# Ledger of designs, part 113: peptides against a protein of PDB entry 4QMF

Target 1, 175 residues: chain A of PDB entry 4QMF
Amino acid sequence: ESSFMTLFPKYRESYLKTIWNDVTRALDKHNIACVLDLVEGSMTVKTTRKTYDPAIILKARDLIKLLARSVPFPQAVKILQDDMACDVIKIGNFVTNKERFVKRRQRLVGPNGNTLKALELLTKCYILVQGNTVSAMGPFKGLKEVRRVVEDCMKNIHPIYHIKELMIKRELAKR

## One batch from the design tools (peptide; made by RFdiffusion4, then SolubleMPNN)

Design b2_p23_2_s1 (from b2_p23_2, 6 letters changed)
Fold by OpenDDE base, seed 2:
Structure b2_p23_2_s1 (fold): chain B 175 residues (1-175), chain A 23 residues (1-23)
Amino acid sequence: as target 1 above (175 residues)
Amino acid sequence: SKEDEELLKKAIEELEKELKEEE
């Protein structure tokens, strides 16, 4: 039997409590057991004797990882689909200066969230910028692109550069 | 820049239109 555990920050506790029955129901369809530990502040998923596909536990692991990083359940649960992958990009260690970090992180979002929306459209990914991580869900190719843009942004390469590049690539692919 | 912002807005609008047409 396989099991995975992830910690979640205290501010997520209330939300996780409200959706945990939905998490349980979603995982029950795959015979994956789950536990929410409010004392430790952790979520655990584990296979059971009835688990048919042993690989589904990895998707369950990803589910709780996404939930811990503030991805809402209706979006996070899509990770259980075969064609959906995810990535949690740690951005907190690229810059030591807090103000510089905040500024660069804000560039990922942009005015009215338009930069983020453009990235989502171009990569066909869901993207959530929260705290010291960026969570993304979508096709593997798109996720690779998201990680590149996110990391480069933290390295002081403005996302607009990549957006323009991705737009050109998209136009070329339609021909 | 302001020019980049306008370009981005236009790009988003076009992309949204294309996505709707593909659905």
Scores: peptide ipSAE 0.080, ipTM 0.710, DockQ to the pose 0.047
Fold by OpenDDE base, seed 4:
Structure b2_p23_2_s1 (fold): chain B 175 residues (1-175), chain A 23 residues (1-23)
Amino acid sequence: as target 1 above (175 residues)
Amino acid sequence: SKEDEELLKKAIEELEKELKEEE
């Protein structure tokens, strides 16, 4: 039997408590057990003797990982679908200067969230910028593109350059 | 969709304008 645990920040506790019954119900369909530990501030998922598909535990692992990084449950639970993948991109270690970090992180979002929206459309991914991580959900190809854009942004390459490239590729694919 | 395409085009135009202003 396999188990995975993830810690979550204190500010996420209230939300997780609210949706935990939904998490339990979603995982019960796959005979995956789960535990919310409010003292430790952790979520745990584990296989049971009734777990039919052993690979589903990896998706359950990803589910709690996403939830810990502020992805809302209605979106995060989609990770249990076969065609859905995710990535949690750590962005906090690219720049030591806080002001520079904030500026570059803000570039990912852009004015009125337009940069992020464009990136989501082009990659067919859901993207959430929160704290020191960017969480993404979607097809593997799209996730690869998201990671590239996000990391390059933290390396001072503006997302617009990648967005333009992706748009060109999209137009070419329609021909 | 066509709507998404138009949205993307507008977004890119706005972003390009902002980049020029930051330079």
Scores: peptide ipSAE 0.145, ipTM 0.779, DockQ to the pose 0.656; fails the geometry check
Fold by OpenDDE base, seed 3:
Structure b2_p23_2_s1 (fold): chain B 175 residues (1-175), chain A 23 residues (1-23)
Amino acid sequence: as target 1 above (175 residues)
Amino acid sequence: SKEDEELLKKAIEELEKELKEEE
């Protein structure tokens, strides 16, 4: 039997308590057991004797990882689908200066979230910028593109340049 | 979809405007 555990920050506790029955129900369909430990501040997923697909435990691991990073349940649960992948991109170590970090992180979101929305549309991914991480869900090709844009942004390359490039590629693919 | 394309165009237009203002 396999098990995975993920810690979550205190500010997520209330939300996780609210949705945990839904998490349990979703994982029960795959015969994966789960535990929410409010004392430790952790989520655990485990295979059972009835678990048929051994690979589903890895998706369950990803589910709790996404939930710990503030991805809402209705979105995070999609990770259990076969064609859905995810990536958690650490952005906190690219810049030591806090003000510079905040500025570059804000560029990923842009005014009214338009930069992020554009990137989501072009990559066919869901993207959440929160704290020191960017969480993304979608096809592998899209995730690769998201990681490139995110990391380059933290290296002071504005996302707009990548967005324009992706738009051109999209137009060329339609013809 | 056509709706997505329109949203994308508007987003890019706004982003380009913001970039010009920052420079």
Scores: peptide ipSAE 0.152, ipTM 0.783, DockQ to the pose 0.676; fails the geometry check
Fold by OpenDDE base, seed 1:
Structure b2_p23_2_s1 (fold): chain B 175 residues (1-175), chain A 23 residues (1-23)
Amino acid sequence: as target 1 above (175 residues)
Amino acid sequence: SKEDEELLKKAIEELEKELKEEE
């Protein structure tokens, strides 16, 4: 049997408690067991003797990873679908200066979230910027593009350049 | 799809304006 555990920050505790019955129900459909440990601040997923698909445990691992990084359950649970992948991009180590970090992270979101919405549309991904990570869910091709834009942004390459590139590619694909 | 393209174009225009203001 396989087991995976992830830690979550204290500020997520109340939310995770609220949705944990839904997590349990979703994983029960696949005969995956799960445990919320409020003392340690951890989530655990485990295969059982009744687990039919051995690969589902990896998706369950990704589920709790996404939940730990503030992805809401209705979105995170989609990771259990066969065609859905995810990526958690660490952005906290690109810049040591806090002000510079905040500025570059804000560029990913943009005014009224328009930059992020544009990126989501062009990559067909869900994207959440939270703390020191960016969580993304979608097709592998889209995820690769998201990671490039996010990392380049933290390296002081404005997302607008990538958005323009993606728009050109989209137009070419329609022809 | 057409609506999405218009939204994207407007977003780009706004972002270009912001980029100029940051320089």
Scores: peptide ipSAE 0.134, ipTM 0.775, DockQ to the pose 0.724

Design b2_p23_2_s2 (from b2_p23_2 with E2K E4D E9K E17K)
Fold by OpenDDE base, seed 5:
Structure b2_p23_2_s2 (fold): chain B 175 residues (1-175), chain A 23 residues (1-23)
Amino acid sequence: as target 1 above (175 residues)
Amino acid sequence: SKEDEELLKKALEELEKELEEEE
């Protein structure tokens, strides 16, 4: 049997408690067991003797990873679908200066969240900027593009340049 | 979709404005 565990920050505890029955139900359909440990602040998923698909445990691992990074359950649970992939991009190590970090992270969101919305549309991904990570869900091609834009943003390349490029590519693809 | 195109154009305009303000 395989098992995976992830830690979650304290501020997620109340939310995770409220949705954990839904997590359990979703994973039960695949005969994956799960445990929420409020003392340790961890989530665990594990296969059982009745688990039929051995690959589903990896998706369960990704589910708890996404939940730990503030992705809401209705979105995170979509990771259990075969055509859905995810990526958790660590952004906290690109810049040592806190103010510079915050500024560059804010550029990913943009005014009124327009930058983020544009990226989501162009890449066909869900994107959540939270703390020191950016969580994304969608097709592999889109996820690759998201990671490039996010990392370049933290390297002081403004997302607008990538957005323009993606818009041009989209226009060309329609022809 | 047409709606997506309009959203993208609007987003681009706002982003360009933001860049001008930062420069």
Scores: peptide ipSAE 0.172, ipTM 0.789, DockQ to the pose 0.721
Fold by OpenDDE base, seed 1:
Structure b2_p23_2_s2 (fold): chain B 175 residues (1-175), chain A 23 residues (1-23)
Amino acid sequence: as target 1 above (175 residues)
Amino acid sequence: SKEDEELLKKALEELEKELEEEE
């Protein structure tokens, strides 16, 4: 039997309680058991004797990881699909200065979220900037690009340079 | 697709303006 556990911050408790029946239902289809521990502030997923696909437990692990990082359930549950991958990028350790951190993180979002939307379109990924992490879901190639842009942004390379590059690549692919 | 292209163009213009303002 395989088991994975993740902790979640206190501010996620109310939401997780609200959607936990949906989590249970989604995982039941794959015979994966799950537990929400409100005392510890943790989520656990476990294989059962009826689990058919041994690889699904890794996707279940990713599901609870995404949920812990504020990804909404309707999006997070897509990780159970065979063609969907995810990445949780830690951004909190690139800069010690809080103001600089906030400024660089805001660059990822941009005016009216347009920078983030552009990046999502170009990489074919879902991207959520929350706290000290960026969560992304999509194809592996897209995820690799997202991580590069996110990390470079925290290293003071403005996302515009990567967006321009991706736009050029997109145009070349259409020809 | 056309809508996406327009969004990308607008985003690029806004980013260029932002970059100029930060420099």
Scores: peptide ipSAE 0.181, ipTM 0.794, DockQ to the pose 0.874
Fold by OpenDDE base, seed 2:
Structure b2_p23_2_s2 (fold): chain B 175 residues (1-175), chain A 23 residues (1-23)
Amino acid sequence: as target 1 above (175 residues)
Amino acid sequence: SKEDEELLKKALEELEKELEEEE
């Protein structure tokens, strides 16, 4: 039997409590057991004797990872679909200066969230910028692009450069 | 700069419209 555990920050506790029955129901369809530990501040998923697909536990692992990073359940649960992948990009270590970090992180979102929306459209990914991580869900190719843009942004390469590049690539691919 | 931010905003808005129309 396989099991995975992830810790979640205290501010997520209330939300996780409210949706945990839905998490349980979603995982029960795959015969994956799950536990929410409010004392430790952890979520655990594990296979059971009835688990048919052993690979589904990895998707369950990803589910709790996404939930821990503030992805809402209706979006996070889509990770259980075969065609859906995810990535949690750590951005907190690229810049030591807090103000510089905040500024660069804000560039990922942009005015009225337009930069983020553009990236989501171009990569066909869901993207959530929260705290010291960026969570993304979508096709593998799109996720690779998201990671590149996010990391480069933290390295002081403005996302607009990549957005323009991705748009050009998209136009070329339609021909 | 503020000017750069405004230019970026306009550019992104245009890009978004184009993308939405293609989707």
Scores: peptide ipSAE 0.082, ipTM 0.698, DockQ to the pose 0.055
Fold by OpenDDE base, seed 4:
Structure b2_p23_2_s2 (fold): chain B 175 residues (1-175), chain A 23 residues (1-23)
Amino acid sequence: as target 1 above (175 residues)
Amino acid sequence: SKEDEELLKKALEELEKELEEEE
């Protein structure tokens, strides 16, 4: 039997408590057990003797990882679908200067979230910028592109350059 | 979709303007 545990920040506790019954129900369909530990501030998923697909535990692992990083349940639960993958990109270690970090992180979002929206459309991914991480969900190809854009942004390459490139590629693919 | 394409074009134009202002 396999198990995975993830810690979550204190500010996420109230939300997780609210949706935990939904998490349990979603995982029960796959005979995956789960535990919310409010004292430790952790979520745990584990296989049971009734787990049919052993690979589903990895998706359950990803589910709690996403939830810990502020992805809302209705979106995060989609990770249990076969065609859905995810990535949690750590961005906090690229820049030590807080002001520079905030500025570069803001570039990912852009004015009115337009940069992020464009990136989501082009990569066919869901993207959430929160704290020191960027969470993404979608096809593997799209996730690879998201990671590249996000990391390059933290390295002071503006997302617009990648967006332009992706737009060109999209237009070429339509021909 | 055509709607998405228009949205992307508008977004790109706005981003380009912002880059020019930051430079």
Scores: peptide ipSAE 0.184, ipTM 0.794, DockQ to the pose 0.666; fails the geometry check

Design b2_p23_2_s3 (from b2_p23_2, 7 letters changed)
Fold by OpenDDE base, seed 3:
Structure b2_p23_2_s3 (fold): chain B 175 residues (1-175), chain A 23 residues (1-23)
Amino acid sequence: as target 1 above (175 residues)
Amino acid sequence: SKEDEELLKKAIKELEEELEKEK
């Protein structure tokens, strides 16, 4: 039997308590057991004797990872689908200066979140910028593009340049 | 979709304006 555990920050506790029954129900369909430990501040997923697909435990691992990083349940649970992948991109170590970090992180979101929305549309991914990480869900090709844009942004390459490039590629693919 | 395309165009326009402000 396989098990995975993920810690979550204290500010997520209330939300996780609220949705945990839904998490349990979703994982029960795959015969994966789960535990929410409020004392330790952790989530655990485990295979059972009835688990048929051994690969589903890895998706369950990803589910709790996403939940710990503030992805809402209705979105995070989609990770259990076969065609859905995810990536958690660490952005906190690219810049030591806090002000510079905040500025570059804000560029990923942009005015009214338009930068993020554009990137989501072009990559067919869900993207959440929170704290020191960017969480993304979608097809592998899209995730690869998201990671490139995110990391380059933290390296002081404005996302707009990548967005324009992706738009051009999209237009070329339609013809 | 056409709706998505219009949304993208609007977003890019706003982003370009923001980029100019930062320079």
Scores: peptide ipSAE 0.203, ipTM 0.818, DockQ to the pose 0.701; fails the geometry check
Fold by OpenDDE base, seed 5:
Structure b2_p23_2_s3 (fold): chain B 175 residues (1-175), chain A 23 residues (1-23)
Amino acid sequence: as target 1 above (175 residues)
Amino acid sequence: SKEDEELLKKAIKELEEELEKEK
């Protein structure tokens, strides 16, 4: 039997407690067991003797990973679908200066969240910027594009340049 | 969709303005 565990920050505890029954129910459909440990601050998923699809445990792993990074359950649970992939992009190690980090991270969101919304539309992904990570869910092609934009942003390449490029590509694809 | 296109155009305009403010 396979098992995966992830830690979550303390500020997520209250939310995770409220939705854990829903997590359990969703995973029970696949005969995956799960445990919320409030003392350690961890989530665990594991296969059982009744688990039929061995690959579903990897999706369960991704589910708890996303939940730990503040993705809400109604969105995170979509990872259990076969056509859905995810990526957790670590952004905290690109810049040592805290102010510079915050500034560049804010560029990913943009005024009124418009940068993020534009990226979501163009890549057909869900994107959440939180703390030192950016969580994304969607098709593999879109996820690859998101990672490029996010990492380049942390390298001081403004997302607007990528958005313009993606807009051009989209226009060309419609022809 | 047409709605998405309008949203994107608006977003780009606002982002360009923001970029100019940072220069």
Scores: peptide ipSAE 0.195, ipTM 0.814, DockQ to the pose 0.811
Fold by OpenDDE base, seed 4:
Structure b2_p23_2_s3 (fold): chain B 175 residues (1-175), chain A 23 residues (1-23)
Amino acid sequence: as target 1 above (175 residues)
Amino acid sequence: SKEDEELLKKAIKELEEELEKEK
């Protein structure tokens, strides 16, 4: 039997408590057990003797990972679908200067969230910028593109350059 | 969709303008 645990920040506790019954129900369909530990501030998922698909535990692992990084449950639970993948991109270690970090992180979002929205459309991914991480959900190809854009942004390459490139590729694919 | 394409075009224009301001 396999188990995975993830810690979550204190500010996430109230929300997780609210949706935990939904998490339990979603995982019960796959005979995956889960535990919310409010003292430790952790979520745990584990296989049971009734777990039919052993691979589902990896998706459950990803589910709690996403939830810990502020992805809302209605979106995060989609990770249990076969065609859905995710990535949690750590962005906090690219720049030590806080002001520079905030500035570059803000570029990912852009004015009125337009940069992020454009990136989501072009990659067919859901993207959430929160704290020191960027969480993404979608097809593997799209996730690869998201990671590239995000990391390059933290390396001071403006997302607009990648967005233009992706748009060109999209247009070419329609021909 | 056509709607998405138009949205993307508008977004790119806005982003280009913002990029120019940052220079």
Scores: peptide ipSAE 0.200, ipTM 0.817, DockQ to the pose 0.705; fails the geometry check
Fold by OpenDDE base, seed 2:
Structure b2_p23_2_s3 (fold): chain B 175 residues (1-175), chain A 23 residues (1-23)
Amino acid sequence: as target 1 above (175 residues)
Amino acid sequence: SKEDEELLKKAIKELEEELEKEK
């Protein structure tokens, strides 16, 4: 039997409590057991004797990882689909200066969230910028692109450069 | 820059229209 545990920050507790029955129901379809520990502040998923696909536990692991990083359940649960992958990109260690960090993180979002929306459209990914991480869900190719843009942004390469590049690539692919 | 912002807005609009047509 396999099990995975993820810690979550205190501010997520209330939300996780409200959706945990939905998490349980979604995982029950795959015979994956789950536990929400409010004392420790953790979520656990584990296989059971009835688990048919042993690989589904890895998707369950990803589910709780996404939930811990503020991805809402209706989006996070899509990770259980075969064609859906995810990535949690740690951005907190690229810059030591807090103000510089905040500024660069904000560039990922852009005015009215348009930069983020453009990235989502171009990569066919869902992207959530929260705290010290960027969570993304989508096809593997798109996720690779998201990680590149996000990390480069933290390295002071403005996302617009990559957006333009991705737009050109998209136009070329349609021909 | 302001120019980049305008370009981005246009790009987003075009992308949204294209995606809507593909649905």
Scores: peptide ipSAE 0.117, ipTM 0.727, DockQ to the pose 0.048

Design b2_p23_2_s4 (from b2_p23_2, 8 letters changed)
Fold by OpenDDE base, seed 4:
Structure b2_p23_2_s4 (fold): chain B 175 residues (1-175), chain A 23 residues (1-23)
Amino acid sequence: as target 1 above (175 residues)
Amino acid sequence: SMEDEKLLKEAIKELEEELKEEE
């Protein structure tokens, strides 16, 4: 039997408690067991003797990973779909200066979230910028693009350059 | 969609303007 555990921050506890029955129900469809440990602050997923597809445990792992990083359940649960992949990009280690970190992280979002919205549209991904991570869900190709933009942004390459490039590629693909 | 394309173009214009102001 396979199991995976992830820790979650304290501020996420209240939300996770409210949606845990939904998590359980979603995973039960695949005969994956799950446990929310409020003392440790952890989520665990496990295969059972009734688990038909052993690969689903990896998706369950990703589900709890996404939930730990503040992705809402209605979005996170989509990871259980075959065509959906995810990535959790750690951004907190690129810059030691807090002000510089905040500034670069804010560039990913942009005014009124326009930068993020543009990136989501171009990559066909869901993207959530929260704390020291960026969570993304979507097609593998799109996720690769998101990671590039996010990491480059933290390396002081403004997202607009990538957005322009993606726009050009999109226009060419329509021809 | 056509709506998405319009939104993207508008967003890019706004971002370009902001980038110029930051430089």
Scores: peptide ipSAE 0.158, ipTM 0.780, DockQ to the pose 0.712; fails the geometry check
Fold by OpenDDE base, seed 1:
Structure b2_p23_2_s4 (fold): chain B 175 residues (1-175), chain A 23 residues (1-23)
Amino acid sequence: as target 1 above (175 residues)
Amino acid sequence: SMEDEKLLKEAIKELEEELKEEE
């Protein structure tokens, strides 16, 4: 028996309650049990006697991890697909100054969300910047690129430099 | 897609302008 638990912040409680039946249904297809504990503020996934693929529990773990970090269910549930991976990048520890943190985090989004959209397109990833984490979903290569850009941004390297590099690489790949 | 290329080019232009303002 394999089991994984993740805590979620209080502000996610209402949303998680509304989608939990959908979570249950999605995991039931794989014979993975799940529990939403509103007292503890946790989500748990567990294999059952009927679980056929032991690897699916790891995807279920990732599902609740993504949900805890504000990824909406219609996107998060895609993690159960074989070709989908994810990463949760902690960004809260790169700088101690709150104002500097907020400024650098905002650079990841950019004006009108254009920086984030560009990064999503270039890496073929879904990216959500929320609180002290950046959640990403997509191919492993893309996720690696996202992590580099995100971490470098928090180290005061503007995302534009990476975006330009990725654009050049993309153009070269078309030739 | 062609639409994505346009979006990317516009985004880069805006970001370059923003970078100049921050420097």
Scores: peptide ipSAE 0.155, ipTM 0.780, DockQ to the pose 0.800
Fold by OpenDDE base, seed 5:
Structure b2_p23_2_s4 (fold): chain B 175 residues (1-175), chain A 23 residues (1-23)
Amino acid sequence: as target 1 above (175 residues)
Amino acid sequence: SMEDEKLLKEAIKELEEELKEEE
């Protein structure tokens, strides 16, 4: 029997309570048990004697990890699909200055969210910038590209340079 | 899609203009 637990911030409690029945239903299809602990502020997933696929527990782990980082349930639950991967990129440790951190994080989103939308389109990923992390879901190749752009942005390389590069690569691939 | 390409080109244009303003 395997189990995984993740903590969630207090501001997510109300939302998690609202969708927890849906989480339970989704995991029940795979005979994975789950627990929402409002006192500790944690989510737990665990295998049962009826769990057939041992690998699904790792996807369940990723599900609660994504939910803890503010990914909405309708998007996060897609992680249970075989072809879907995810990454949670920690961005809070690249810059010590808070103002500089906020500025660089904002560059990932850009005006009207255009930078983020461009990155999502080019990488075929879902991307959510929240707090000290960037959550991404999609194909492995796309996730690798997202991580590079995100980390470089926190290192003061503007995302536009990567977007231009990805556009060129996309055009070359259509030839 | 063709629509996606148009959206990307417009987004890049806007981002380039913003970069010029930040410089």
Scores: peptide ipSAE 0.143, ipTM 0.770, DockQ to the pose 0.696
Fold by OpenDDE base, seed 2:
Structure b2_p23_2_s4 (fold): chain B 175 residues (1-175), chain A 23 residues (1-23)
Amino acid sequence: as target 1 above (175 residues)
Amino acid sequence: SMEDEKLLKEAIKELEEELKEEE
């Protein structure tokens, strides 16, 4: 039997309660059991005797990880698909100064969210900037690109430089 | 798509202007 647990912040409690029946239904299709513990503030997933594919528990782990980091359920549940991967990038430790951190994090989003949208299109990923993490979902190649851009941004390399590079690469790939 | 390419090019122009303002 395999099980995984993740903690979630208090502000996510109300939302998680609302969607937990949907989580349960999605995981039941794979015979994965799940528990929402509101006292501890945790989500748990575990295999059962009826679980056919033991690897699906890892995707279930990723599902609760994404939900804990504010990814909406309709997006997060896509992680159960075979062709979908995810990454949760910790950004909180790159900069000690709070104001500098906020400024660099905001650069990932950009004016009107255009930076984020551009990155999503170029990497074919879903990207959510929230708190001290950036959550991404998509193909493995795209996820690697997202992580590079995100980490470099926190290291004071503006995302625009990577966006330009990715655009050039995209154009070259169409030839 | 062609629409995506247009959107990307427009976004890049806007972001370049933003970068100049931050420098």
Scores: peptide ipSAE 0.151, ipTM 0.778, DockQ to the pose 0.781; fails the geometry check

